# Peptides against a protein of PDB entry 1BH9, part 28

Target 1, 89 residues: chain A of PDB entry 1BH9
Amino acid sequence: FSEEQLNRYEMYRRSAFPKAAIKRLIQSITGTSVSQNVVIAMSGISKVFVGEVVEEALDVCEKWGEMPPLQPKHMREAVRRLKSKGQIP

## One batch from the design tools (peptide; aimed at target 1 I26 T30 I45 P89)

Design b2_p20_7_s4 (made by RFdiffusion4, then SolubleMPNN; from b2_p20_7, 10 letters changed)
Fold by OpenDDE base, seed 3:
Structure b2_p20_7_s4 (fold): chain B 89 residues (1-89), chain A 20 residues (1-20)
Amino acid sequence: as target 1 above (89 residues)
Amino acid sequence: SLAELLKKLVEEIEKQEALE
């Protein structure tokens, strides 16, 4: 890994979603209450998912010949590409 | 859909909890 990649990884590693917010969001989507284990597992899955989207967005930014920081247009395009690849529903 | 995926994931996690 490059120094830049390591720095991004460190920031990623230190980031976390608030449990209460994740619980509320999941329950809003599923329509039912969820356990603490569900919140923990889904928090981890969500973190990985966000990382994958950001990685794709960085690739989009590079392919468009643009420089960071990422913009909303990069994130939107990343999601579209991941959907087309079947990596997200 | 994402919603259906989340519902299935929740279901699988709860199944795992029942086995522990």
Scores: peptide ipSAE 0.086, ipTM 0.658, DockQ to the pose 0.671
OpenDDE base, seeds 1, 2, 4, 5: peptide ipSAE 0.081, 0.084, 0.081, 0.086; ipTM 0.651, 0.654, 0.656, 0.656

Design b2_p20_8 (made by RFdiffusion4)
Pose (drawn by RFdiffusion4):
Structure b2_p20_8 (pose): chain A 89 residues (1-89), chain P 20 residues (1-20)
Amino acid sequence: as target 1 above (89 residues)
Amino acid sequence: EELAELTEEFIKELVEEALE
């Protein structure tokens, strides 16, 4: 395999949102503070959401006869399709 | 930057639904 497959996997494996921002974002909505578990769970779910959007946008870029990197028009279009399939809020 | 914004909106929406 290529250095890139390996490096793409490593990034996938360890990419994660900083807990500090996830927590401040959540607690700045509930007013109350929140738990370690809530932050981790929210990070995991958000990573899957990011995964579905990029995966879907990569499909649009592919079908529009274009190549990566993903452009803004791909992200928004992907969002519209995911909402239609009703798979993302 | 656009994806970050969508992520923040997604988290906010889940938190608001949990409060309801």

Design b2_p20_8_s1 (made by RFdiffusion4, then SolubleMPNN; from b2_p20_8, 10 letters changed)
Fold by OpenDDE base, seed 5:
Structure b2_p20_8_s1 (fold): chain B 89 residues (1-89), chain A 20 residues (1-20)
Amino acid sequence: as target 1 above (89 residues)
Amino acid sequence: SELEKLVKEFIEQRVKEALA
């Protein structure tokens, strides 16, 4: 990966998701309140997910002979590949 | 953003699976 790609990956790796947003999202699905610990856990899991997607997307971008920044097509292809590999559900 | 949508879908899927 180029330094630019690594930098982009690092930005996403270090990103944090707003707890309030995650809490609201989960509650919209469950129909009931969720604990702060559940939100924290989901935040961590989501961060790992993002890291894996971004890493795969950067690989896709490179393999396609394209340059950063990542485009939606790279992200979509990354998810598809990760699912195909069984790396993510 | 595209990433936000992916994260949302991911969380939704995980939660639904946990409830199923």
Scores: peptide ipSAE 0.368, ipTM 0.840, DockQ to the pose 0.889
OpenDDE base, seeds 1, 2, 3, 4: peptide ipSAE 0.360, 0.360, 0.351, 0.364; ipTM 0.837, 0.836, 0.835, 0.839

Design b2_p20_8_s2 (made by RFdiffusion4, then SolubleMPNN; from b2_p20_8, 10 letters changed)
Fold by OpenDDE base, seed 2:
Structure b2_p20_8_s2 (fold): chain B 89 residues (1-89), chain A 20 residues (1-20)
Amino acid sequence: as target 1 above (89 residues)
Amino acid sequence: SLLDELVREFIEQRVREALA
């Protein structure tokens, strides 16, 4: 699959997880305020995570002989594979 | 969406691991 398809999903996720939402999520867990730098770091890490999952999911889709758009089964399989390979924590 | 849930779980797990 093309880099363009991968980029579209990454850009979509960037818009879906704004700093405010990430900050609220972290603070709901820690119970304390979170610095801007922590939010920025988590945003970046999350972007990398999404990119790796989508890339793997596209590979799964292709190997299964299927065509886009990605389905939940592709995403779930991608996560399982990446975890088994130790590529994502 | 599934991807939203995956990202939320990812962040939650990372935060918990950092606090452990």
Scores: peptide ipSAE 0.411, ipTM 0.857, DockQ to the pose 0.824
OpenDDE base, seeds 1, 3, 4, 5: peptide ipSAE 0.407, 0.411, 0.411, 0.422; ipTM 0.856, 0.857, 0.857, 0.860; seed 5 fails the geometry check

Design b2_p20_8_s3 (made by RFdiffusion4, then SolubleMPNN; from b2_p20_8, 8 letters changed)
Fold by OpenDDE base, seed 5:
Structure b2_p20_8_s3 (fold): chain B 89 residues (1-89), chain A 20 residues (1-20)
Amino acid sequence: as target 1 above (89 residues)
Amino acid sequence: DLLEELVREFIEELVRKALE
């Protein structure tokens, strides 16, 4: 397997966040325990978020006249644009 | 990791808004 293939695999893998990780993150913010349903919901929302960011990043990449793979600058710009459009907080 | 940080910030913002 090439490094590129490994990187792509990790990118896709991380789109499905482990419940434990999500739970810890939320609890670190709220300071209290959260239910399994909240974790499940947040996991789904986070997956959608990642999808939207990647989609926007691909658009940014294309509009900048560049070719994949996506780079950090594409991801950062994507987030800025999505916020500007009111699609993400 | 950039993506991890972006997701963290996203969740933090959502939780913050939900609590206000």
Scores: peptide ipSAE 0.464, ipTM 0.871, DockQ to the pose 0.715
OpenDDE base, seeds 1, 2, 3, 4: peptide ipSAE 0.452, 0.440, 0.443, 0.461; ipTM 0.870, 0.868, 0.869, 0.873

Design b2_p20_8_s4 (made by RFdiffusion4, then SolubleMPNN; from b2_p20_8, 10 letters changed)
Fold by OpenDDE base, seed 5:
Structure b2_p20_8_s4 (fold): chain B 89 residues (1-89), chain A 20 residues (1-20)
Amino acid sequence: as target 1 above (89 residues)
Amino acid sequence: DLLDELVREFIRQRVEEMLA
């Protein structure tokens, strides 16, 4: 994929998600404070999710006979397929 | 950013499932 996409992916792959951002997001949904451990756990599974989506999207792109960079349609289809396969909830 | 939106939605769904 493009350098821009690679940089974004590498950020998720190499580094933990910003705890503050994850915490705020969760709290915006729950309406209550969340523990540090919940934030850490969510950060971890989110990182895994990103990796799986990107890998699947690249596979979709290839199977459709297309070349990177990935497009939104590849990402959407990837998520659909992963859900269908039961690889992501 | 597309990935940011996907992650946001993923987290939202996981949290809501946890609350259910």
Scores: peptide ipSAE 0.454, ipTM 0.867, DockQ to the pose 0.762
OpenDDE base, seeds 1, 2, 3, 4: peptide ipSAE 0.428, 0.423, 0.429, 0.439; ipTM 0.859, 0.856, 0.859, 0.862

## One batch from the design tools (peptide; aimed at target 1 P69 R76)

Design b2_p21_3 (made by RFdiffusion4)
Pose (drawn by RFdiffusion4):
Structure b2_p21_3 (pose): chain A 89 residues (1-89), chain P 21 residues (1-21)
Amino acid sequence: as target 1 above (89 residues)
Amino acid sequence: EEALTAVFEEALRLLEEAAGK
């Protein structure tokens, strides 16, 4: 396999949102503070959401006869399709 | 539900900022 497959996997494996921002974002909406578990769980769910959007946008870029990197028009279009399939909020 | 929605909006905002890079 290529250095890139390996490096793409490593990034996938360890990419994660900083807990501090996830927490401040959530607690700045509940007013109350929140737990370590809630932040981790929210991070895991948001990583899957990011995953679905990029995966879906990559498909649009592919079908529009274009190549990566993903452009803004791909993200927004992907969002519209995911909402139609009703798979993202 | 509101907090989770905000996390998703922020994640999508970051994806829009990273697009084209």

Design b2_p21_3_s1 (made by RFdiffusion4, then SolubleMPNN; from b2_p21_3, 11 letters changed)
Fold by OpenDDE base, seed 5:
Parts: structure tokens; C-alpha cells; sequence
Structure b2_p21_3_s1 (fold): chain B 89 residues (1-89), chain A 21 residues (1-21)
């Protein structure tokens, strides 16, 4: 692994969605308050989800013969592909 | 994938606990 790859991974690993925002989002969907543990779990899910989308987008970018940085078109196509694969609704 | 499912299960269990209160 290159230093660039490690650096990107570290940035991803250390990144996190603001707990307050996640809490508000969940509560807007469920219609009821949620515990800190739920927020933590959902934050993790969100992070994994974003990671999978980005991974797919990178694959799209590569398959289209293009180079990073990722563009909106890569992200949109990634979502479409993940849906077709049944990985996301 | 597996991590996503595990996290979902954990979150779901917590939601069920809260709903049961």
C-alpha cells in the first residue's frame, strides 16, 4: 500500500457524521427520540454506506477510463449500480 | 456488507428496546 492509500484510509477512518445531525435525521424518520447508542450505531452504518458508495464510484471511474477526483456522475452511476445489484434499495 | 448488517442489527435492537419502554 502506498502512503496515499494509507492517508486516504486514515481520513476515512477518522471521519464521522455529527451525532446531532444523525440524531435529528433518525428522529425525523422514526417520529420518536432515540438513544445515544442508536445514534452511534446509525453513524457507523452511514459511514459504511458512504464507503461502499465511494468504492463503487471509484470502480465506475476506473471502468470509464477516467481518473479521480470523483465527479457527481460517478456517484450517480455508483448508486444505480448498487441498486441493480441489490446492495441498496 | 457484513459490517453494515451488524451495525444495522445493533441499531435495530436498540430501537426495539426504546419502543418497548
Amino acid sequence: as target 1 above (89 residues)
Amino acid sequence: DEALQALFDAAYEELLKQAGK
Scores: peptide ipSAE 0.055, ipTM 0.588, DockQ to the pose 0.034
OpenDDE base, seeds 1, 2, 3, 4: peptide ipSAE 0.041, 0.049, 0.035, 0.047; ipTM 0.569, 0.580, 0.554, 0.580

Design b2_p21_3_s2 (made by RFdiffusion4, then SolubleMPNN; from b2_p21_3, 8 letters changed)
Fold by OpenDDE base, seed 4:
Structure b2_p21_3_s2 (fold): chain B 89 residues (1-89), chain A 21 residues (1-21)
Amino acid sequence: as target 1 above (89 residues)
Amino acid sequence: SEALKAVFEAAYERLLEEAGK
């Protein structure tokens, strides 16, 4: 890893969604209360999902011959590509 | 990724457990 890559990884690793916010979001969708374990699991999958989208976006940025930071256009293209690959709905 | 799949499976299992209560 380059220093830049390591720094990004460290920031990603330390980031987390607030449990209360995730809980509220899930409950708004399900219409019922959810356990703490469900919140933890959903928080984890959400973080991994975001990570994969960002990784794809970085690849897009590079392939377009552009430099970070990522822009909305990179994120949009990343989502498109991930959908085409069947990695996301 | 495999990591995403693993987390998804774990989340799904927990959701099923909650639904069964």
Scores: peptide ipSAE 0.043, ipTM 0.592, DockQ to the pose 0.035
OpenDDE base, seeds 1, 2, 3, 5: peptide ipSAE 0.037, 0.034, 0.035, 0.037; ipTM 0.594, 0.581, 0.577, 0.586

Design b2_p21_3_s3 (made by RFdiffusion4, then SolubleMPNN; from b2_p21_3, 10 letters changed)
Fold by OpenDDE base, seed 5:
Structure b2_p21_3_s3 (fold): chain B 89 residues (1-89), chain A 21 residues (1-21)
Amino acid sequence: as target 1 above (89 residues)
Amino acid sequence: DEALQAVFDFAYEQLLKLAGK
């Protein structure tokens, strides 16, 4: 792997969604309060999900013969493809 | 899936904020 790949990984590794925002998001979906541990768990799951979508979006971008940065159309197509592959519901 | 869509929307907003920095 290249130093550039390592740098991108480090940026991803260090990134995190604000706990308060995740808590609000979950409560918006469930309609009930959630514990701190649930927020921590969902934060991790959400981060992994974002990583998978971005990875697919980069593949879409490349397959379409386009160059970064990613655009909304790449992200939308990535989600559609992941659904068709059964990787996400 | 609405739950995943909500996560996606939130994540996308965060990505836009990061890109704008």
Scores: peptide ipSAE 0.095, ipTM 0.599, DockQ to the pose 0.353
OpenDDE base, seeds 1, 2, 3, 4: peptide ipSAE 0.084, 0.077, 0.046, 0.091; ipTM 0.576, 0.586, 0.552, 0.588

Design b2_p21_3_s4 (made by RFdiffusion4, then SolubleMPNN; from b2_p21_3, 10 letters changed)
Fold by OpenDDE base, seed 5:
Structure b2_p21_3_s4 (fold): chain B 89 residues (1-89), chain A 21 residues (1-21)
Amino acid sequence: as target 1 above (89 residues)
Amino acid sequence: DEALRAVFDAAYEELLKLAGK
């Protein structure tokens, strides 16, 4: 692994959605308050989900013969592909 | 890892309660 690859991974590893935002989002869906543990769990799930979408988007970008940075079209196509593969609803 | 599992379990249980399940 290159230092650049490690750096990208570290940035991803250290990234996190703001707890307050996650809490608000969950509560907007459930219609009621949720515990800190729910927020923590959902934050983790969200991070993994985003990671999987980005990974697919990078694959799309590569398969289209294009170079990063990712564009909205890559993200949209990634979601479509993940849906077709049954990896996301 | 195991701690994370515990958090998910707790969160899941709470979500089920909130969903009426």
Scores: peptide ipSAE 0.044, ipTM 0.575, DockQ to the pose 0.033
OpenDDE base, seeds 1, 2, 3, 4: peptide ipSAE 0.024, 0.026, 0.031, 0.031; ipTM 0.522, 0.536, 0.546, 0.553

Design b2_p21_4 (made by RFdiffusion4)
Pose (drawn by RFdiffusion4):
Structure b2_p21_4 (pose): chain A 89 residues (1-89), chain P 21 residues (1-21)
Amino acid sequence: as target 1 above (89 residues)
Amino acid sequence: EEALEAFLESLVALSEAIFES
């Protein structure tokens, strides 16, 4: 395997959102404070959402005959498709 | 809608940074 496959996996394995921002974002909407579990769960769910968008945009970039890095036009197009499939809110 | 646009631009910036690494 390549150094890149290994490094791409490591990033995937440990990439995560900072808890402090997730918490401030959520509590600044409920007004009430929130629990350690709610922040983790929200981070896990959001990582999956990020995963679906990048995975879907990579497909659009691939089908438009283009190569990475993913461009803004790919993200927004992917979002439209995911909404049509009704798989993202 | 504005929050979603900012989030999508953050993903684009991250994708470019990862590509350059």

Design b2_p21_4_s1 (made by RFdiffusion4, then SolubleMPNN; from b2_p21_4, 10 letters changed)
Fold by OpenDDE base, seed 1:
Structure b2_p21_4_s1 (fold): chain B 89 residues (1-89), chain A 21 residues (1-21)
Amino acid sequence: as target 1 above (89 residues)
Amino acid sequence: DEALEKFLEGLVEASKKLYEE
């Protein structure tokens, strides 16, 4: 990997969804309060999900013979492919 | 789905910022 690629990976690794935002989202769906551990778990799952979508989008971009940065069409196609593979609902 | 589209647009914007670093 290039230094730039490694830098992007490190930025991704350090990033995280705000706990308060995740908690509010879950509570708006369930209608009840959730524990701190549930928020932590959902935060991690969400990050993994985003990572998988972005990874697939980059693959789509490459297979289409295009160069980054990603565009909405790459993201939409990525989601479509992941659904087809059964990796996401 | 509008919600999904907005979410993906946000990811695209974040992605652009990463490439600018």
Scores: peptide ipSAE 0.088, ipTM 0.636, DockQ to the pose 0.766
OpenDDE base, seeds 2, 3, 4, 5: peptide ipSAE 0.075, 0.069, 0.052, 0.084; ipTM 0.619, 0.615, 0.577, 0.633

Design b2_p21_4_s2 (made by RFdiffusion4, then SolubleMPNN; from b2_p21_4, 11 letters changed)
Fold by OpenDDE base, seed 4:
Structure b2_p21_4_s2 (fold): chain B 89 residues (1-89), chain A 21 residues (1-21)
Amino acid sequence: as target 1 above (89 residues)
Amino acid sequence: DEALERLLEGLVEASKRLYEE
C-alpha cells in the first residue's frame, strides 16, 4: 500500500453501516426480528468484508497498472481473488 | 450474486467520492 491507498482504506474502515438499515436487511432475510447484538455482530462482519474487498480491489488496480478511482472490474476481480485465497465464501 | 454486485457498485461510487476529496 502507498500512503494514499492506506488513507483511503482507513476511511472505509472508519465508516459504519446504520444499525437500522442492517436490522431491516437481516430481518428481510430471516423473516423475523433480530436482537441488537445480532445487528452489531453482522454490522462488524459486513464492515470487515467491505474493507477487505476494497483493499484487494486497490491492489488489483495497482497490479494492472491503473490508477484510482476503483472501477467495477477491480471489485469483481477482487472478489474472485479473495475467493481463491479462501478469505470469502 | 445480484446483491453482491449491487454492493460492489455502491462501493465503486463511494471510492470515487473519496478519491475526489
Scores: peptide ipSAE 0.055, ipTM 0.572, DockQ to the pose 0.718
OpenDDE base, seeds 1, 2, 3, 5: peptide ipSAE 0.046, 0.023, 0.035, 0.041; ipTM 0.563, 0.447, 0.540, 0.554

Design b2_p21_4_s3 (made by RFdiffusion4, then SolubleMPNN; from b2_p21_4, 11 letters changed)
Fold by OpenDDE base, seed 2:
Structure b2_p21_4_s3 (fold): chain B 89 residues (1-89), chain A 21 residues (1-21)
Amino acid sequence: as target 1 above (89 residues)
Amino acid sequence: DEALERFLEGLVEASKELAAQ
């Protein structure tokens, strides 16, 4: 891994969604309160999901012969590809 | 990794909560 890759990994590893925001988001969908364990689980799943999208977007950026930082077009293409692969609904 | 363990534990408990509904 390059130094840049390691740096991105460290930033990703240390990042997390605010628990309150995750809780509010889930409750806005379910219409009911959720437990702390649900928030923990969904926070982790959300982090993994974002990681997968970013990984795909980085691949798109590279395949298009472009340089970081990622742009909205890379993220949109990443989501499209992941949907096509059946990795996201 | 402690964060991973917490996540897995949370996932298990969350699954139980949802299954109980």
Scores: peptide ipSAE 0.071, ipTM 0.627, DockQ to the pose 0.022
OpenDDE base, seeds 1, 3, 4, 5: peptide ipSAE 0.068, 0.067, 0.069, 0.071; ipTM 0.616, 0.610, 0.614, 0.621

Design b2_p21_4_s4 (made by RFdiffusion4, then SolubleMPNN; from b2_p21_4, 10 letters changed)
Fold by OpenDDE base, seed 3:
Structure b2_p21_4_s4 (fold): chain B 89 residues (1-89), chain A 21 residues (1-21)
Amino acid sequence: as target 1 above (89 residues)
Amino acid sequence: DKALEEFLEALVEASKRLAES
């Protein structure tokens, strides 16, 4: 890994979604209140998911012959591809 | 959908910050 890659990883490792935001989002989907443990679990899952989407988006960017930074179009295509691969619903 | 688009835009911005770190 390059120093830049390591730095990005460290930033990613330290980052997290706000619990309040996760709780609100889950409750908006389920229509019911959720426990603290559910919020913690979903926070972790969401972080992993984001990492996978970003990785796919970087691959899209490269395959399109473009250079970072990522753009919304890369993220949209990434999601499409992940769905196609069956990695996300 | 709209929610997804907004989410992805937020991720793009976050990814830019990560790349610059």
Scores: peptide ipSAE 0.057, ipTM 0.542, DockQ to the pose 0.657
OpenDDE base, seeds 1, 2, 4, 5: peptide ipSAE 0.052, 0.044, 0.050, 0.039; ipTM 0.546, 0.529, 0.535, 0.504

Design b2_p21_5 (made by RFdiffusion4)
Pose (drawn by RFdiffusion4):
Structure b2_p21_5 (pose): chain A 89 residues (1-89), chain P 21 residues (1-21)
Amino acid sequence: as target 1 above (89 residues)
Amino acid sequence: SEEELEAFLDSLVESSETFYE
């Protein structure tokens, strides 16, 4: 396999949101503080959401006869499709 | 909010550009 497959996987394996921002974002909405578990769980769910959007946008870029990197028009189009399939909020 | 969603999507575009550089 290529250095890129390996490096693409490593990034996938360890990419993660900083806990500090996830927490401040959530607690700045509940007013109350929140737990370590809530931040981790929210990070896991958000990573899946990011995954579905990029995966869906990559499909739009592919079908529009274009190549990566993903452009803004791809993200917003992907979002519209995901909402239609009702798979993202 | 709609603004937060647009900013999130633009962060994904920046991350995709950086990945492909």

Design b2_p21_5_s1 (made by RFdiffusion4, then SolubleMPNN; from b2_p21_5, 6 letters changed)
Fold by OpenDDE base, seed 4:
Structure b2_p21_5_s1 (fold): chain B 89 residues (1-89), chain A 21 residues (1-21)
Amino acid sequence: as target 1 above (89 residues)
Amino acid sequence: SEEALEAFLESLVEASKEAYE
């Protein structure tokens, strides 16, 4: 990793979704309360998912001959591609 | 920041919605 790549990774690693927000979201979907362990697990899964989307978006950005920061169009295309690859349902 | 994260999540959700339409 370059220094810049390492910095980005560290920032990603340090980032996390607020537990309260995740809990509310899950409960909104399930219609019932969830345990803290479920919130922790879902938070981790969500972070990994976002990471994969961002990685794909960066690839899209590069393939389009563009430079960061990522734009909504990159994210949209990333989701489309991941869906095509079967990585997103 | 938390605000930046929330904004990002919102953009991601919107992007995802468009992809599923």
Scores: peptide ipSAE 0.026, ipTM 0.511, DockQ to the pose 0.106
OpenDDE base, seeds 1, 2, 3, 5: peptide ipSAE 0.024, 0.023, 0.024, 0.024; ipTM 0.477, 0.487, 0.458, 0.481

Design b2_p21_5_s2 (made by RFdiffusion4, then SolubleMPNN; from b2_p21_5, 8 letters changed)
Fold by OpenDDE base, seed 3:
Structure b2_p21_5_s2 (fold): chain B 89 residues (1-89), chain A 21 residues (1-21)
Amino acid sequence: as target 1 above (89 residues)
Amino acid sequence: SEEALERFLEGLVEASKEFYS
């Protein structure tokens, strides 16, 4: 990431997920410690990803003729659709 | 890996709960 990109992700981190929680989560998966920059980058990516899922879920909600707020069924369907579209492995 | 990604996504859900608690 460029310095500019990292700066943006820092802003996203502050408004997205708790830093400590993200760090612990990554470490639990990788089995090793991670740097602050990795946590910042992952926090930013995570927020963008969640935003995309929510956007898809809102589309699902509308297509089903339902009104917000989003429900678990909308989120589940959103993830399914994103997988189908190849946006999620 | 896909398994690691799944664990990460599940962890994000838990982290979000912590954030809004």
Scores: peptide ipSAE 0.065, ipTM 0.578, DockQ to the pose 0.131
OpenDDE base, seeds 1, 2, 4, 5: peptide ipSAE 0.024, 0.032, 0.024, 0.050; ipTM 0.503, 0.535, 0.509, 0.571; seed 4 fails the geometry check

Design b2_p21_5_s3 (made by RFdiffusion4, then SolubleMPNN; from b2_p21_5, 10 letters changed)
Fold by OpenDDE base, seed 1:
Structure b2_p21_5_s3 (fold): chain B 89 residues (1-89), chain A 21 residues (1-21)
Amino acid sequence: as target 1 above (89 residues)
Amino acid sequence: SDEALEKFLEGLVEASKKLYS
């Protein structure tokens, strides 16, 4: 792997959704309070989901013969493909 | 929900630009 690829991986690994924001979002949906463990779990799941979307978008970009950075059209196509594969509802 | 999805994807696009800069 190139240094740039390694740097991107490290940036992704270190990134995280703010716990307060996740908690507020879940509470707005459920209408009730949620535990810290639920927030931690949902934060992790959300990060994995975002990673999968970005990975698929990069694949789309490559298959279309285009170069990064990603564009909205890549993201939209990625979501469509993931839905088709049954990876997301 | 479609509007929320578009805003979310736009955010991801901006984040990706930072990763490649």
Scores: peptide ipSAE 0.063, ipTM 0.617, DockQ to the pose 0.729
OpenDDE base, seeds 2, 3, 4, 5: peptide ipSAE 0.050, 0.052, 0.057, 0.058; ipTM 0.596, 0.603, 0.609, 0.615

Design b2_p21_5_s4 (made by RFdiffusion4, then SolubleMPNN; from b2_p21_5, 10 letters changed)
Fold by OpenDDE base, seed 4:
Structure b2_p21_5_s4 (fold): chain B 89 residues (1-89), chain A 21 residues (1-21)
Amino acid sequence: as target 1 above (89 residues)
Amino acid sequence: SAEALERFLEALVEASKAAYA
C-alpha cells in the first residue's frame, strides 16, 4: 500500500453508518422492526458496497485524468460501470 | 436494478441527514 492508499483505507475502516439511521431505513423497507444484529449486518454490507462504488469511482477519476476528491459525476459513472460488470443489479 | 439502487442511495442520504441533524 502507498501512503495514500493506506490513508484512504484507514478512513474507510473508521467510517460507519449510524445504527439508528440504518435501522430506520431497513424498517422503512421491510415494514417491520429489525433486530440489532440485522442492523449490524446490513451496516457492514452497506459499507462494503459503498467501498466498492468508491473504488470504481476512483478508477473512473483516474481514467478521466482527474484528481480527487471524487465528484458526483465519478460516482454516477462508477455505478454505470459496475452495472455493466454485473456488480450492481 | 438501477431504480432499486437509486432508491437505496436516496434513502441512505436522507437517513444520514436525519441522523446528523
Scores: peptide ipSAE 0.032, ipTM 0.530, DockQ to the pose 0.108
OpenDDE base, seeds 1, 2, 3, 5: peptide ipSAE 0.028, 0.034, 0.030, 0.030; ipTM 0.516, 0.579, 0.573, 0.524; seeds 2, 3 fail the geometry check

Design b2_p21_6 (made by RFdiffusion4)
Pose (drawn by RFdiffusion4):
Structure b2_p21_6 (pose): chain A 89 residues (1-89), chain P 21 residues (1-21)
Amino acid sequence: as target 1 above (89 residues)
Amino acid sequence: SEEELEEFLETLVEVSEELFS
């Protein structure tokens, strides 16, 4: 395999949101503070959401006869499709 | 909010550009 497949996987494996921002974002909405578990669970769910959007946008870029990197028009179009399939909020 | 969604989507675009640079 290529250095890139390996490096693409490593990024996928360890990419994660900083807990500090996830927490401040959530607690700045509940007013109350929140738990370690809630922040981790929210990070996991958000990583999946990011995964679905990039995966879906990559499909649009592919079908529009274009190549990566993903452009803004791809993200927003992907969002529209995901909402139609009702798979994202 | 719609604004937060737009900022989130532009962050993904920026990460994509950096990965393909």

Design b2_p21_6_s1 (made by RFdiffusion4, then SolubleMPNN; from b2_p21_6, 7 letters changed)
Fold by OpenDDE base, seed 2:
Structure b2_p21_6_s1 (fold): chain B 89 residues (1-89), chain A 21 residues (1-21)
Amino acid sequence: as target 1 above (89 residues)
Amino acid sequence: SAEALEEFLEGLVEASKKLYS
């Protein structure tokens, strides 16, 4: 991550998905219980993923000459771009 | 998020250690 990217992530640094929610989501897919470390890892990667989407959305917002807060249209465009780049399946 | 990535990697490493122990 660049210094600029990290700076844009500041407001999200302390945010995190609830462990229970992550655990339930994983278990709904795997059909079995998961360890605490798996929940921690998945919580982290989930945050990273959301961060990447937000980063792209902020870039979109800037390129469109608009200012925060982000709107649904920025998020939709961000996802579209990330899919085009192969960063999202 | 560098912090989130670090947390993820740490969790992954610990999980891996348990898997192969």
Scores: peptide ipSAE 0.043, ipTM 0.564, DockQ to the pose 0.025
OpenDDE base, seeds 1, 3, 4, 5: peptide ipSAE 0.038, 0.023, 0.042, 0.040; ipTM 0.557, 0.490, 0.560, 0.576

